# Designs tried in a protein design run: peptides against a protein of PDB entry 4QMF. Part 146

Target 1, 175 residues: chain A of PDB entry 4QMF
Amino acid sequence: ESSFMTLFPKYRESYLKTIWNDVTRALDKHNIACVLDLVEGSMTVKTTRKTYDPAIILKARDLIKLLARSVPFPQAVKILQDDMACDVIKIGNFVTNKERFVKRRQRLVGPNGNTLKALELLTKCYILVQGNTVSAMGPFKGLKEVRRVVEDCMKNIHPIYHIKELMIKRELAKR

## One batch from the design tools (peptide; made by RFdiffusion4, then SolubleMPNN)

Design b2_p27_3_s1 (from b2_p27_3, 9 letters changed)
Fold by OpenDDE base, seed 5:
Structure b2_p27_3_s1 (fold): chain B 175 residues (1-175), chain A 27 residues (1-27)
Amino acid sequence: as target 1 above (175 residues)
Amino acid sequence: SEEEKLEKELEELSRKILEEEERKRRE
């Protein structure tokens, strides 16, 4: 048997309680068991004797990871699809100065979230910036690009350079 | 400042990308 556990912050408890029946139903289709522990503040997924695909447990692991980082269930559950991958990028450890951190994180999002939306379109990914993490879902190549832009932004490399590069690549692909 | 110029340019490019996507969805 394989089992994975993820801790979640207290502010997610109410939401997770609300959607947990939906999580259970989605995982039951794959014969994956799950447990929400409100005392410990954890989610657990595990294989059963009826689990057919051993690889699905890794996707279940990713599901609870995404939920812990504020990705809504209707989006997070898509991780169970074969063609969908995800990444959780920790951004809180690149700088120690709080003001610098906030500034760089805001630069990644942009006015009205336009920079982030543009990046989503260019990479064909879903991207959520929440607290000290960035969660992304999409094709592997797109996820690699997202991680590069996000980490470089936190390292004080302006996103405009990557956006220009991605735009050029997209135009070349249309030919 | 240089930073302000880059931010303005990025906003313009972002809007262009978004507008193009909206156009494609309407067609």
Scores: peptide ipSAE 0.629, ipTM 0.944, DockQ to the pose 0.925
Fold by OpenDDE base, seed 3:
Structure b2_p27_3_s1 (fold): chain B 175 residues (1-175), chain A 27 residues (1-27)
Amino acid sequence: as target 1 above (175 residues)
Amino acid sequence: SEEEKLEKELEELSRKILEEEERKRRE
């Protein structure tokens, strides 16, 4: 039997309490047990004797990881689907200057989140920028592209160059 | 500034992408 645990920040506690019954129900369908520990501030998922698919525990691990990083449950739960992958990109260590960090992170999001939404469409991914991490969900190819754009942005490569590139690639793929 | 120009261009491109997606969803 396998078990995975993730810690979550205090500010997520209220939300996680609210949706935990939904998490439990979703995982019960796969015979995965889960525990929310409010004292420790952790989520745990574990296989049971009834767990049939051995790979589902890894998806459950990813589920709680995503939830810990502020991904809403209706989106995060999609990770349990076979064709859905995820990536949590740490962005807090690329820049030491806080103001520079905020600026570069904001570039990724753009006005009204339009840059991020455009990137989501181009990569066919869901993307959430929160704190020092970017959470992404989607196909592997798209996730690779997202990571490149995100990390390059934090390295002071303006997202516009990648957006243009992705647009061209998309147009070529339609042919 | 160069940065402002890039940001404006990016915003324009982003809006185009979003608008195209909205059109497709309505079809």
Scores: peptide ipSAE 0.634, ipTM 0.945, DockQ to the pose 0.917
Fold by OpenDDE base, seed 2:
Order: sequence, then structure tokens, then C-alpha cells
Structure b2_p27_3_s1 (fold): chain B 175 residues (1-175), chain A 27 residues (1-27)
Amino acid sequence: as target 1 above (175 residues)
Amino acid sequence: SEEEKLEKELEELSRKILEEEERKRRE
């Protein structure tokens, strides 16, 4: 049997309680057991004797990881699909100065979130910037691109350069 | 400043991408 646990911050507790029945139902379809521990502030997923596909536990692990990082359930649950991958990018350690961190993070999001939306379209990914983490879901190739843009942005490489590059690549792919 | 120019350009490009997507959805 395989088991994975993820801690979640206190501010996430109320939401997780609200959607946990849905989480349970989604995982039950794959015979994966799950537990929400409000005392410890953790989520656990575990294979059972009835688990047919042992690999699904890894997706369940990813599910709780995404939920812990503020990804809404309707989006996070898509990780259980075979063709869906995810990445959780830690951005908090690239810059020591808090003000600089905030500025670079905001640059990634852009006015009205337009930069992020554009990046989502170019990479065919879902992207959520929350706190010290960027969560992304989508095809592997797209995720790789997202990680590059995100990390480079935190390294003070302006997203415009990557956006231009991705636009060119997209146009070339249409040929 | 140069940074402001880049940010403005990025905003313009972002709008273009979003508008293109909206156009595709209408077709």
C-alpha cells in the first residue's frame, strides 16, 4: 500500500472542509481512500486493496498538493485525468527582499491578470499565483514553459521576452 | 523608463492574445 500526506495552511481549512465530500467521491471512483485531519492540518490519500491502478495514487497525491496550494476543487480534480499533469513552483526563495519579490510576482500576473491569462493561453495551462507558490496544470510541454517563465520572472527576466517567444512558436506550429 | 516601456508592450501583447482567443471562440 502507498500513502501520501500534505499539510495545508490554516486559512485553507474552511474551504477544504466544504469540498471534502466531493474529494472523497472523486477518489472513491478509483478506490483511493482519503482523510482530512483538521487537528494536524493535513490531507492524506492511500491505496486500498481495491485500487486497480496503482499509479493513480500519484495523481491523488498531486490532487491534495494542489488543493493545499489554493487551487479550487473543480480545477484540481482534473489532475485525475490521464492526460493532465501539474507543477507546483516555489517562488519564494528566488528573492530575499520582500518588496522585490512582490514586484516580480505582480509582474508575472500583470494588470488585471492579463499577463497570466495570456501565458495560460500560450501554454494551454491553468496557472494560479498564490503566496509563495505558482500552481500550474496542463500538458507537460506547457508546464515546462510555464516553469521557465515563472522562474525567470523571479530572476528579474521580464516575461515579455518569453511571451514573444511563445507567440512565435505558436504561429510556427500553425504552419 | 525602459521598464515602463516593457510593461506597456507586454500589456499590449497580452491584449492581443486575449482578443485573438475571443475571436476564435466567436467563430
Scores: peptide ipSAE 0.634, ipTM 0.945, DockQ to the pose 0.918
Fold by OpenDDE base, seed 1:
Structure b2_p27_3_s1 (fold): chain B 175 residues (1-175), chain A 27 residues (1-27)
Amino acid sequence: as target 1 above (175 residues)
Amino acid sequence: SEEEKLEKELEELSRKILEEEERKRRE
């Protein structure tokens, strides 16, 4: 039997408490057990003797990982679907200067979040920028594209180049 | 500046993408 644990920041505690019954219900459908530890500040998922699909525990692992990174439950729970993948991209280590970090992160998001929304559409992914991480959910191909754009942006490669490339690819795919 | 130009262009492209999606959703 397998188990996975993820720590979450204190500011997520209230939210996680409110949705934990929903988490439990969603995982119960797959006979995955889960525990919210408020003292330690952790979430745990584990297989049971009734767990039929051994792969579902990995998705459960991803679920709590996403929840810990501020992805809302209605979106995060979609990870339990077979065709859905996710990626948590750490962006905090690319730049040592805080101001430069903030500027590059903001460049990724864009005014009113339009850049991020455009990227979501082009890659068919959900993308959430929170703190030092970017959480993404979607098809594997799209996730690879998201990671490339995100990391390159933090490396001072302007997102415009990738957006143009993705637009061209999309147009070609329609033919 | 060059950076400002790129940012402006990105905003324009982003807007176009979003508008196209909105159009498709209305169909």
Scores: peptide ipSAE 0.630, ipTM 0.945, DockQ to the pose 0.922

Design b2_p27_3_s2 (from b2_p27_3, 10 letters changed)
Fold by OpenDDE base, seed 1:
Structure b2_p27_3_s2 (fold): chain B 175 residues (1-175), chain A 27 residues (1-27)
Amino acid sequence: as target 1 above (175 residues)
Amino acid sequence: SEEEKLDEELNKLSEEILEEAKRKEAE
């Protein structure tokens, strides 16, 4: 049997309590057990004797990881689908200066979130910027593109260059 | 500044992408 545990920040507790029955139901379909520990502030997923697909536990691991990073349940639960992958990109260690960090993170998001929404469309991914992480869900190819844009932005490479590149690629794909 | 110009360009481009997507959905 395999198990995975992730910690979640205190501010997520109320939300996680609210949706935990839904988490349990979703995982029950795959015979994966789960536990929400409010004292420790952790979520655990575990295979059972009835778990048929041993690989599903890895998706369950990803589910709780996404939930811990503020991804809403209706989106996070999609990770259980075979064709869905995810990535949690740590962005907090690229810049030590807080102001510079905030500025670059804001550049990634853009006014009214326009940049991020455009990036989502171009990569066919869901993207959530929260704190020191960027959570992304989608096809593997799209996830690679997202990671490149995100990390480069934190390295002070302006997203405009990547957006233009992705636009070109999209146009070529239509042909 | 050059940086500000790039920011503005990016925002305009992003808006265009979003509007295009909306138009396609409306069709």
Scores: peptide ipSAE 0.685, ipTM 0.949, DockQ to the pose 0.949
Fold by OpenDDE base, seed 5:
Structure b2_p27_3_s2 (fold): chain B 175 residues (1-175), chain A 27 residues (1-27)
Amino acid sequence: as target 1 above (175 residues)
Amino acid sequence: SEEEKLDEELNKLSEEILEEAKRKEAE
């Protein structure tokens, strides 16, 4: 039987405690067991003898990974759907200078989150920027596009070039 | 600067995309 564990930061503890019964209920539908360890600061998911689909444990793994990175439960739980994929993009290792990192991360988000929201629409993905990671959920094609834009932005390639490209691709797909 | 100009252009473009999406949802 398979088991996966994910650590979460202390500031997520209160929220995770609040929604853990909902997590348990969602995973029970698939006969996946789960444990919240407040001492260690970890979440664990496990297959059981009643688990029908062995592949669902990988989605459960992704669920706790997303929750650890501040994705709200109502959004994160969608990962259990067959057509939903996710990606956690590490952005903290592209730039060593803190000020440069903050500037590029802010550029990705944009004023009032406009840039990020536009990117979500163009890629049909959910995107959350938190700390040193960007969490994304959606179709595989969209996730690939999100990763490219995010990583390039951290490499000082302005997002405007990608946004324009995605807009052109969208127009071509309508034909 | 050129960078600031691109930031402004990106914001305008993003807002246009958002407004278009809102109009489509209303229909």
Scores: peptide ipSAE 0.684, ipTM 0.949, DockQ to the pose 0.946
Fold by OpenDDE base, seed 2:
Order: structure tokens, then C-alpha cells, then sequence
Structure b2_p27_3_s2 (fold): chain B 175 residues (1-175), chain A 27 residues (1-27)
């Protein structure tokens, strides 16, 4: 049987406690066991003898990974759907200068989150920027696009170039 | 600066995308 564990930061503890029953219920439908360890600050998911789909454990792994990175449960739980994939993009190591990091991260988000929202629409993904990571959920193709935009932004490639490209692709897809 | 110009342009473009989406949702 398979198990996966992820650590979560202390600031997530309160929230995770509030939604853990919901997590348990969602995973119970797939006969996946889960444990919230408040001492260690970890979440664990495990297959059971009643687990029917062996692949669901990987989605459960992704679920707790997303939750650890501040994705709200109502969104994160969608990862259990067959057509939903996710990606956690580490952005903290692209730039050593803190101010530059903050600036580039903010550029990715944009005023009022407009850039991020636009990117979500163009890629059909959910995107959350939190600390040193960007969490994304959606179709695999969209996720690849998100990662490209995010990483390039941190590499000082302005998102506008990718947004324009995605717009063109969207228009072509209508044909 | 050129960077600021691109930021402004990006924001404008983003807003257009969002507005378009709103229009489609309203239909």
C-alpha cells in the first residue's frame, strides 16, 4: 500500500484544522485514509485495502500538496477529478534580490490581480501566487503554459509577451 | 521607463481580456 506525506507551514494549521473533516470525507469516497499531524505539521494520505483505484493516491498526494501551499479546499479538492491536473511552481530561487523578487512576482499578479486573472482565463487554469510558490490547477496544456509564463516572469521576461501569444492561440482555436 | 510602459500595456490588455470574459458570461 502507498502513502504520501507533506509538511505544511504553521500559519496553515488553523485553516487545515477547520477543513480536515471535509478532506477526510472527500477522500473517504475513494477509500483513501488521511491523517493531520499538528505536532509535526504534516498531512498524510494512504491507500487502504478498500482503495479501488490505485491511481487516486497520487491525486490525494497532490491534494495535500496544494492544501499545504494555501490553496483553499473547495478548489484543491477538484484535483481528485480525473480531468484535473496541478502544478506547484517554485519561484523563490530565480532571483536573490528580495526587492527584485517582489517586483517580478507582483508583475505576474498585476494590479488588482488582473494579469493573473487574465492568465487564468487564457489557460483555463486556477492560479494562486503564495510566497515562494505558484500553485496552478487545470488541463495539462494550460499548466505548461502557466509554468512558462511564471518562470519566465521570474527570469525577467515580461508576461505581456506570453499573454499576447496566448491570445493569438485562443483566437486560432476558435477557427 | 520601458518596463513601466510594458506594465501599463499588460494591465490594459488584461482588463480587456477580463471584460471580454464578462461579456461572454452575460450572454
Amino acid sequence: as target 1 above (175 residues)
Amino acid sequence: SEEEKLDEELNKLSEEILEEAKRKEAE
Scores: peptide ipSAE 0.685, ipTM 0.949, DockQ to the pose 0.947
Fold by OpenDDE base, seed 3:
Structure b2_p27_3_s2 (fold): chain B 175 residues (1-175), chain A 27 residues (1-27)
Amino acid sequence: as target 1 above (175 residues)
Amino acid sequence: SEEEKLDEELNKLSEEILEEAKRKEAE
C-alpha cells in the first residue's frame, strides 16, 4: 500500500475542515483513504485493499497538494480525471526583494486578474496565484507554457512577450 | 516608463482576449 502526505498552512485549516467530507467522498469512489490531521496540519491519502487503479493514488497526492495551495475543491477535484494534469510552481525564490517580488507577482495577475485570465484561455489551463506559489491545472502542453510565463515573469521578463507569442501560436493551430 | 507602457499594453491585450472568448461562448 502507498501513502502520501502534505502539510498545509494554518490559514487553510478552516476551509479544509469544511470541504473534507467532499474530499473523502470523491476519493472513496476510487477506494482511496484520506486523513485530515489538524494537529500536525497535514493531509494524507493512501491506497486500500480495494484500490484497483494504482495510478489514482498519484492523482490523490496531487489533489491534496493543490488543496494545500488554496485551490478550491471544485477545481482541485478535477485532477482525478484522466485527462487533467497539474503543476505547482514555486515563485518565492526568484527575487529576494519583497517589493520587487510583489510587483512581479502583480504583473502576472494584472488588473482585475485580466492577465491571468487571458493566460488561462491561451493555455487552456486553470491558474491560481497564491502566496509564493502558482497552481495550474490543464493539459501538459498548456502547463509547460504557464510555467514558462510565470517563471520568466519572476525573472523580470514581461509577460506581454509570451502572451503575444501564445496568441500567434493559437492562430497557427487553427490552420 | 517603458515598463509602465508594457503593463498598459498587456492589459489592453488581455481584455481583447477575454472579450473574444465571450463572443465565442455566445455563439
Scores: peptide ipSAE 0.683, ipTM 0.948, DockQ to the pose 0.941

Design b2_p27_3_s3 (from b2_p27_3, 11 letters changed)
Fold by OpenDDE base, seed 1:
Structure b2_p27_3_s3 (fold): chain B 175 residues (1-175), chain A 27 residues (1-27)
Amino acid sequence: as target 1 above (175 residues)
Amino acid sequence: SEEEKLDEELDKLSKEILEEEKRKREK
């Protein structure tokens, strides 16, 4: 039997407690067992003898990973769908200067989150910027685009270049 | 600065994308 465990930060504890019954219910449909350990601060998912699809455990792993990174349950649970993939992009190691990091992260988000929302539309992804990570959910091709934009932004390549490129691609696809 | 100009342009472009999507949903 396969199992995966993910640690979560203390500030997520209250939220995870409130939604854990929903997590359990969602995973029960796939005969995946789950445990919330408040002492350790961990979530665990595990296959059972009744687990039909052995690959679903990997999606369950991704679910708890997303939850640990502040993705809300109603969005995170979509990872259990066959056509949905996710990516957790670590952005904290691209820049050593804290102020520069904050500035580049803010550039990715944009005023009122407009840049991020635009990127979501262009890539057909959900994107959440939290702390030192960017969590994304969507089609695999869209996720690749998101990762490129995010990492390049942290490397001081302005997102506008990618946004323009994605706009062109979208227009071409409509033809 | 050039950076600030790009930021402003990006914001305008982002808003346009969002507005276009809103119009599509309203139709």
Scores: peptide ipSAE 0.698, ipTM 0.953, DockQ to the pose 0.950; fails the geometry check
Fold by OpenDDE base, seed 5:
Structure b2_p27_3_s3 (fold): chain B 175 residues (1-175), chain A 27 residues (1-27)
Amino acid sequence: as target 1 above (175 residues)
Amino acid sequence: SEEEKLDEELDKLSKEILEEEKRKREK
């Protein structure tokens, strides 16, 4: 028997309550039980006697982790697919100054989200910047690249250098 | 500043990447 629990912030409560039936249905296909605790502000996933794949509980853990960090259900549920991985990157600890943090986070997103969208295309990942975390979903290789760009940006390494590098790598892969 | 110049260049480059993707989807 395996069980995992994730806390979620209060502002996510209404949304999670709305989509929880969909979460339950998705996990029922794999015989994974789930519980939404509105008092504690937590989500829990558990294996059952009927759980066949022992690895699916880890994906269920990732699902609730993503939902807690504002990833919408239609995107987050894709984590249950075998070829999909995810990463939750904590960005709040790289700088102590709030103004510097906001500026570096905004640089990662770019005007109208253009930088982030470009990074998604180059890495074949979904990327969501929310609060003190960046949530990413995609292939392991792409996720590794996303983490590098995100962390370096918070360390004051301008994303342009990585974007140019990724563009070169993409062109080389076409040959 | 140098930082502002890099920001502008990054935005231009990002837009180019996005436009290229749009063209691929149209084909």
Scores: peptide ipSAE 0.697, ipTM 0.953, DockQ to the pose 0.948
Fold by OpenDDE base, seed 2:
Formats: structure tokens, C-alpha cells, sequence
Structure b2_p27_3_s3 (fold): chain B 175 residues (1-175), chain A 27 residues (1-27)
């Protein structure tokens, strides 16, 4: 039997409590057990004797990882689909200066979130920028593109260069 | 500054991408 545990920040506790029954129901379909520990501030997923697909536990692991990073349940639960992958990109360690960090993170999001929304469309991914992480969900190819843009942005490479590149790639793919 | 110009251009491009997607959904 396999199990995975993830910690979540205190500010997520109230939300996780509200959706945990839905998490349980979603995982029950795959005979995966789950536990929300409010004292420790952790979520755990476990295979059971009735778990038929051993690979589903890895998706369950990803589910709780996404939930811990503020991805809402209706989006996070899509990770249980076979064609859906995810990535949690740590962005907090690329720069030590807090002001510089905030500026680069904001550049990735853009005014009214326009840059992020455009990037989502170009990569066919869901992207959430929260705190020191960027959570992404989508096809593997798109996820690789997202990670490149995000990390380069934190390394002071302006996202415009990647956006233009992705636009060109999209146009070429239509041919 | 050059950085500010790039930010403005990026926002413009982003809006264009979003508008294009909107047009596609309306068809």
C-alpha cells in the first residue's frame, strides 16, 4: 500500500474543511482513502485493498498538492483525469529581494491578469499564481512551456519574448 | 523606460490574444 501526505498553510484550513467531503467522494470512486488532519495541518491519501489502479494514487497525491497551493477543488479534481497533468513551480527562491520578487511575479500576471490569461490560452493550461508558487494544469507540452515562461520571468527575462514565440508556434500549428 | 515599454506591449498583445479567443468562441 502507498500513501502520500502534504502540509497546507493555516489560511487554507477553512476552505479545505468545506470541500473535504467532495474530495472524499471523488477519491472514493477510485477506492483511495483520504484524511484531513486539522491539528497537523496535513492531507493524506492512501491506497486500499480495493484500489484497482495503482497509478491513481499518484494523481491523488497531485490533487492534495494542488489543493494545498490554493487551487480550487473544481479545478484541482480534474487532475484525476488521465489526460491531465500538473506542475507546481516554486518561484520564491529565484530572487532574495522581496520587492524584486513581487515585481517579477506581478509582471507574469499582468494588468487585470491579462498576461496570465493569455499564457493560459497559448499553452492550453490552467495557471494559478499564489504566494511563492505557480500551479499549472494541462497537457505535458503546455506545462513545459508554462514552466519556462514562469522561471525565466523570475530570472528577469521578460515574458513578452516567450509570448511572441508561443504566438508564432500557434500560428504554425494551424497550417 | 525600456522595461515599461515592454510591459505595455505585453499587455497589448495579451489583450489581442484574449480578444481573438473571444471571437473564436462567438463563431
Amino acid sequence: as target 1 above (175 residues)
Amino acid sequence: SEEEKLDEELDKLSKEILEEEKRKREK
Scores: peptide ipSAE 0.699, ipTM 0.953, DockQ to the pose 0.948
Fold by OpenDDE base, seed 3:
Structure b2_p27_3_s3 (fold): chain B 175 residues (1-175), chain A 27 residues (1-27)
Amino acid sequence: as target 1 above (175 residues)
Amino acid sequence: SEEEKLDEELDKLSKEILEEEKRKREK
């Protein structure tokens, strides 16, 4: 039987406690067991004898990974759907200077989150920027685009160029 | 600066995209 564990930061504990029953219920539908360890600060998912789909454990792994990175449960749980993929992009190591890091991360988000929301629409993805990671959920093509924009932004390539490109691609797809 | 100009342009475009989507959903 397979199991996966992820650690979560302390600030996430309160929220995870509040939604863990919902996590359990969602995973029970697939006969996946789960454990929240508040002492260690970890979440674990594991197959059982009743698990009928061997692939679902990988999605369960992704679920707890997303939850650990501050993705809300109503969104994160969608990862259990067959047509949904995710990506957790580590952005903390692209820039050594903290001020530059914060600036580039903020540029990705934009005023009132407008840039991020626009990127979500253009890629048909959900995107959450939290700490040193960007979590994304959606189709593979969209996820690839998100990763490119995110990483390039952290490499000091302004998102405006990618946004314009994606806009053009969208218009072409309508024809 | 050039960077600031790009930031402003990006915000403008982002808002336009969001407004377009809003109009689409309201139909």
Scores: peptide ipSAE 0.696, ipTM 0.953, DockQ to the pose 0.947

Design b2_p27_3_s4 (from b2_p27_3, 9 letters changed)
Fold by OpenDDE base, seed 3:
Structure b2_p27_3_s4 (fold): chain B 175 residues (1-175), chain A 27 residues (1-27)
Amino acid sequence: as target 1 above (175 residues)
Amino acid sequence: SEEEKLEEELNKLSEEILEEEERKKEE
């Protein structure tokens, strides 16, 4: 039997409680067991004797990881699909100055989230910026692009250069 | 500033991308 655990921040507790039945139901379809521990502040997924797909436990691991990082359940649960991958990008260690960190993170999001939404469309990914992490879901190619843009942004490379590049690539792909 | 110009340009491009996507959904 295989099991994976992730911790979640206290501010996620109320939300996780509200959706945990849905998590359980989604994982039951794959015969994966799950536990929400409110005392420890953890989520656990584990295989059972009825688990027929050994790879699904890894997706379940990713599910709880995404949920811990504030990805909404309706989006996070899509990770259980075969064609969906995810990436959790740690951005908190690129800059030591808090003000600079906030500025660069905000630059990635943009006014009204426009930059982030544009990046989502260009990469065909879902992207959520929360705290010290960026969570992304989508195809591997798109995820690679997202990670590059995100990390470069935190390294003070303005996202505009990547957006322009992605726009060009998209136009070329239409031909 | 140069940074402000880049941010304005980026926002403009982003809005264009979003508007194009919305148009495609409506078709």
Scores: peptide ipSAE 0.622, ipTM 0.937, DockQ to the pose 0.922
Fold by OpenDDE base, seed 2:
Structure b2_p27_3_s4 (fold): chain B 175 residues (1-175), chain A 27 residues (1-27)
Amino acid sequence: as target 1 above (175 residues)
Amino acid sequence: SEEEKLEEELNKLSEEILEEEERKKEE
């Protein structure tokens, strides 16, 4: 039997408590057990004797990882679908200057979140920028593109270049 | 500044992408 644990920040506790019954229900469908430890501030998922698909535990691992990084449950639970992958990109270590970090992170999001929304559409991914991480969910190909754009943005490569590239690729794919 | 120009251009492109998506949903 396999198990995975993820720590979550204190500010996430209230929300996780609220949705944990839903998490339990979703995982029960796959005979995956789960535990929310409020003292430790952790979530745990475990296979059981009734777990039919051993691979589902990896998706359960990803579920709690996403939840720990502020992805809402209705979105995060989609990770249990076979065609859905995810990525959690750490962005806090690319720059040491706080102002530079904030600026580059804001550049990724754009006015009214337009840049992020456009990137979501172009990559067919869900993308959440929160704190020092970017969480993404979608097809593997799209996730690779998201990671490239996000990391390059933190490395001071303006997202516009990638957006233009993705636009061209999309147009070519329609042919 | 050059940076401001890039930001403006990016925002414009983003809006175009969003508008296109909305149009597709209406079809």
Scores: peptide ipSAE 0.629, ipTM 0.938, DockQ to the pose 0.922
Fold by OpenDDE base, seed 5:
Structure b2_p27_3_s4 (fold): chain B 175 residues (1-175), chain A 27 residues (1-27)
Amino acid sequence: as target 1 above (175 residues)
Amino acid sequence: SEEEKLEEELNKLSEEILEEEERKKEE
């Protein structure tokens, strides 16, 4: 039997309590057990004797990881689908200066979130920028592109260069 | 500044992408 645990920040506690019955129901369909520990501030998933697919526990691990990083349940639960992958990109360690960090993170999001929305469309991914992490869900190829754009942005490479490249690739794929 | 110009251009491109997507949904 396999088990995975993730910690969550205190500000997520109230939300996680409200959706935990839904988490339990979703995982029960796959015979995966789960526990919410409010004292420790952790979520745990584990296989049972009735678990048929051994790979589903890895998806359950990803589910609780996404929930811990502020991804809403209706979106996060899609990770249990076979064609869906995810990535949690840590962005807090690329820049030591707080002001520079905030500026680069804001550049990734753009005015009214337009840059992020455009990137989602170009990569066919869901993307959430929260605190010191970027959570992404989608096809593996799209996730690789998202990670490159996000990390390069934090390294002071302007997203415009990648957006232009992705636009060109999209046009070529239509031919 | 050069950075401001790039940001303006990026925003314009982003809006174009979003508008194109909305147009496709209407068709």
Scores: peptide ipSAE 0.616, ipTM 0.936, DockQ to the pose 0.928
Fold by OpenDDE base, seed 1:
Structure b2_p27_3_s4 (fold): chain B 175 residues (1-175), chain A 27 residues (1-27)
Amino acid sequence: as target 1 above (175 residues)
Amino acid sequence: SEEEKLEEELNKLSEEILEEEERKKEE
C-alpha cells in the first residue's frame, strides 16, 4: 500500500478538525484511508485493499497538501476530480528582502484582489496567495500560465504584461 | 512613477475583465 503524509502549521489545526469528517467521507468514496494527527500536526492518506484506482492516492496526497496550505475544503476536494490539477508555488525564495517580497506579493494580488481575480478568470484557475506559497487549481495549461505569472512577478516582472498577453489569447480563442 | 502607471493600468484592465464576466453571467 502507498502512503503520504503532510505536516500542517498549528494555526490550521482548528479548521482541519472542523472539516476532517468531510475529508474522511470524500476519501472513503475512493477507498482511501486518512488520519489526522493533532500531536504531530500531520495529515496522512493511505491506499487500502479496496482501493480500485491506484492513481487516486496521488490526488489524495494533493488534497492534504492543499489543505495544509490554507485552501478551503470545498475547493481543495475538487482535486479528486479527474480533470483537476493543482500546483503549490513557493514564492518566498525569490527575494531576500522582506519588504520587497511583500510589495511584489501585493502586486500579484492587486487592489481589492482584482489582479488575482482577473488572472483566475483568464487561466480558468483557482488561486490562493498565502504566506510564502501560491496554491492554484485548474487545468494543466492554466496552471502553467499561473506559475509563469507568479514567478515572474516575484522576479520583478510586472503582471500587466502577462495579463495583456492572456487577454489577447482569450480574444483569439473566441474567434 | 512608471510603476504607479503600470499598476493603474493593470487595475483598469482587471476591472474590465471582471465587469465583462459579470455581464456574461447576467445574460
Scores: peptide ipSAE 0.625, ipTM 0.938, DockQ to the pose 0.927

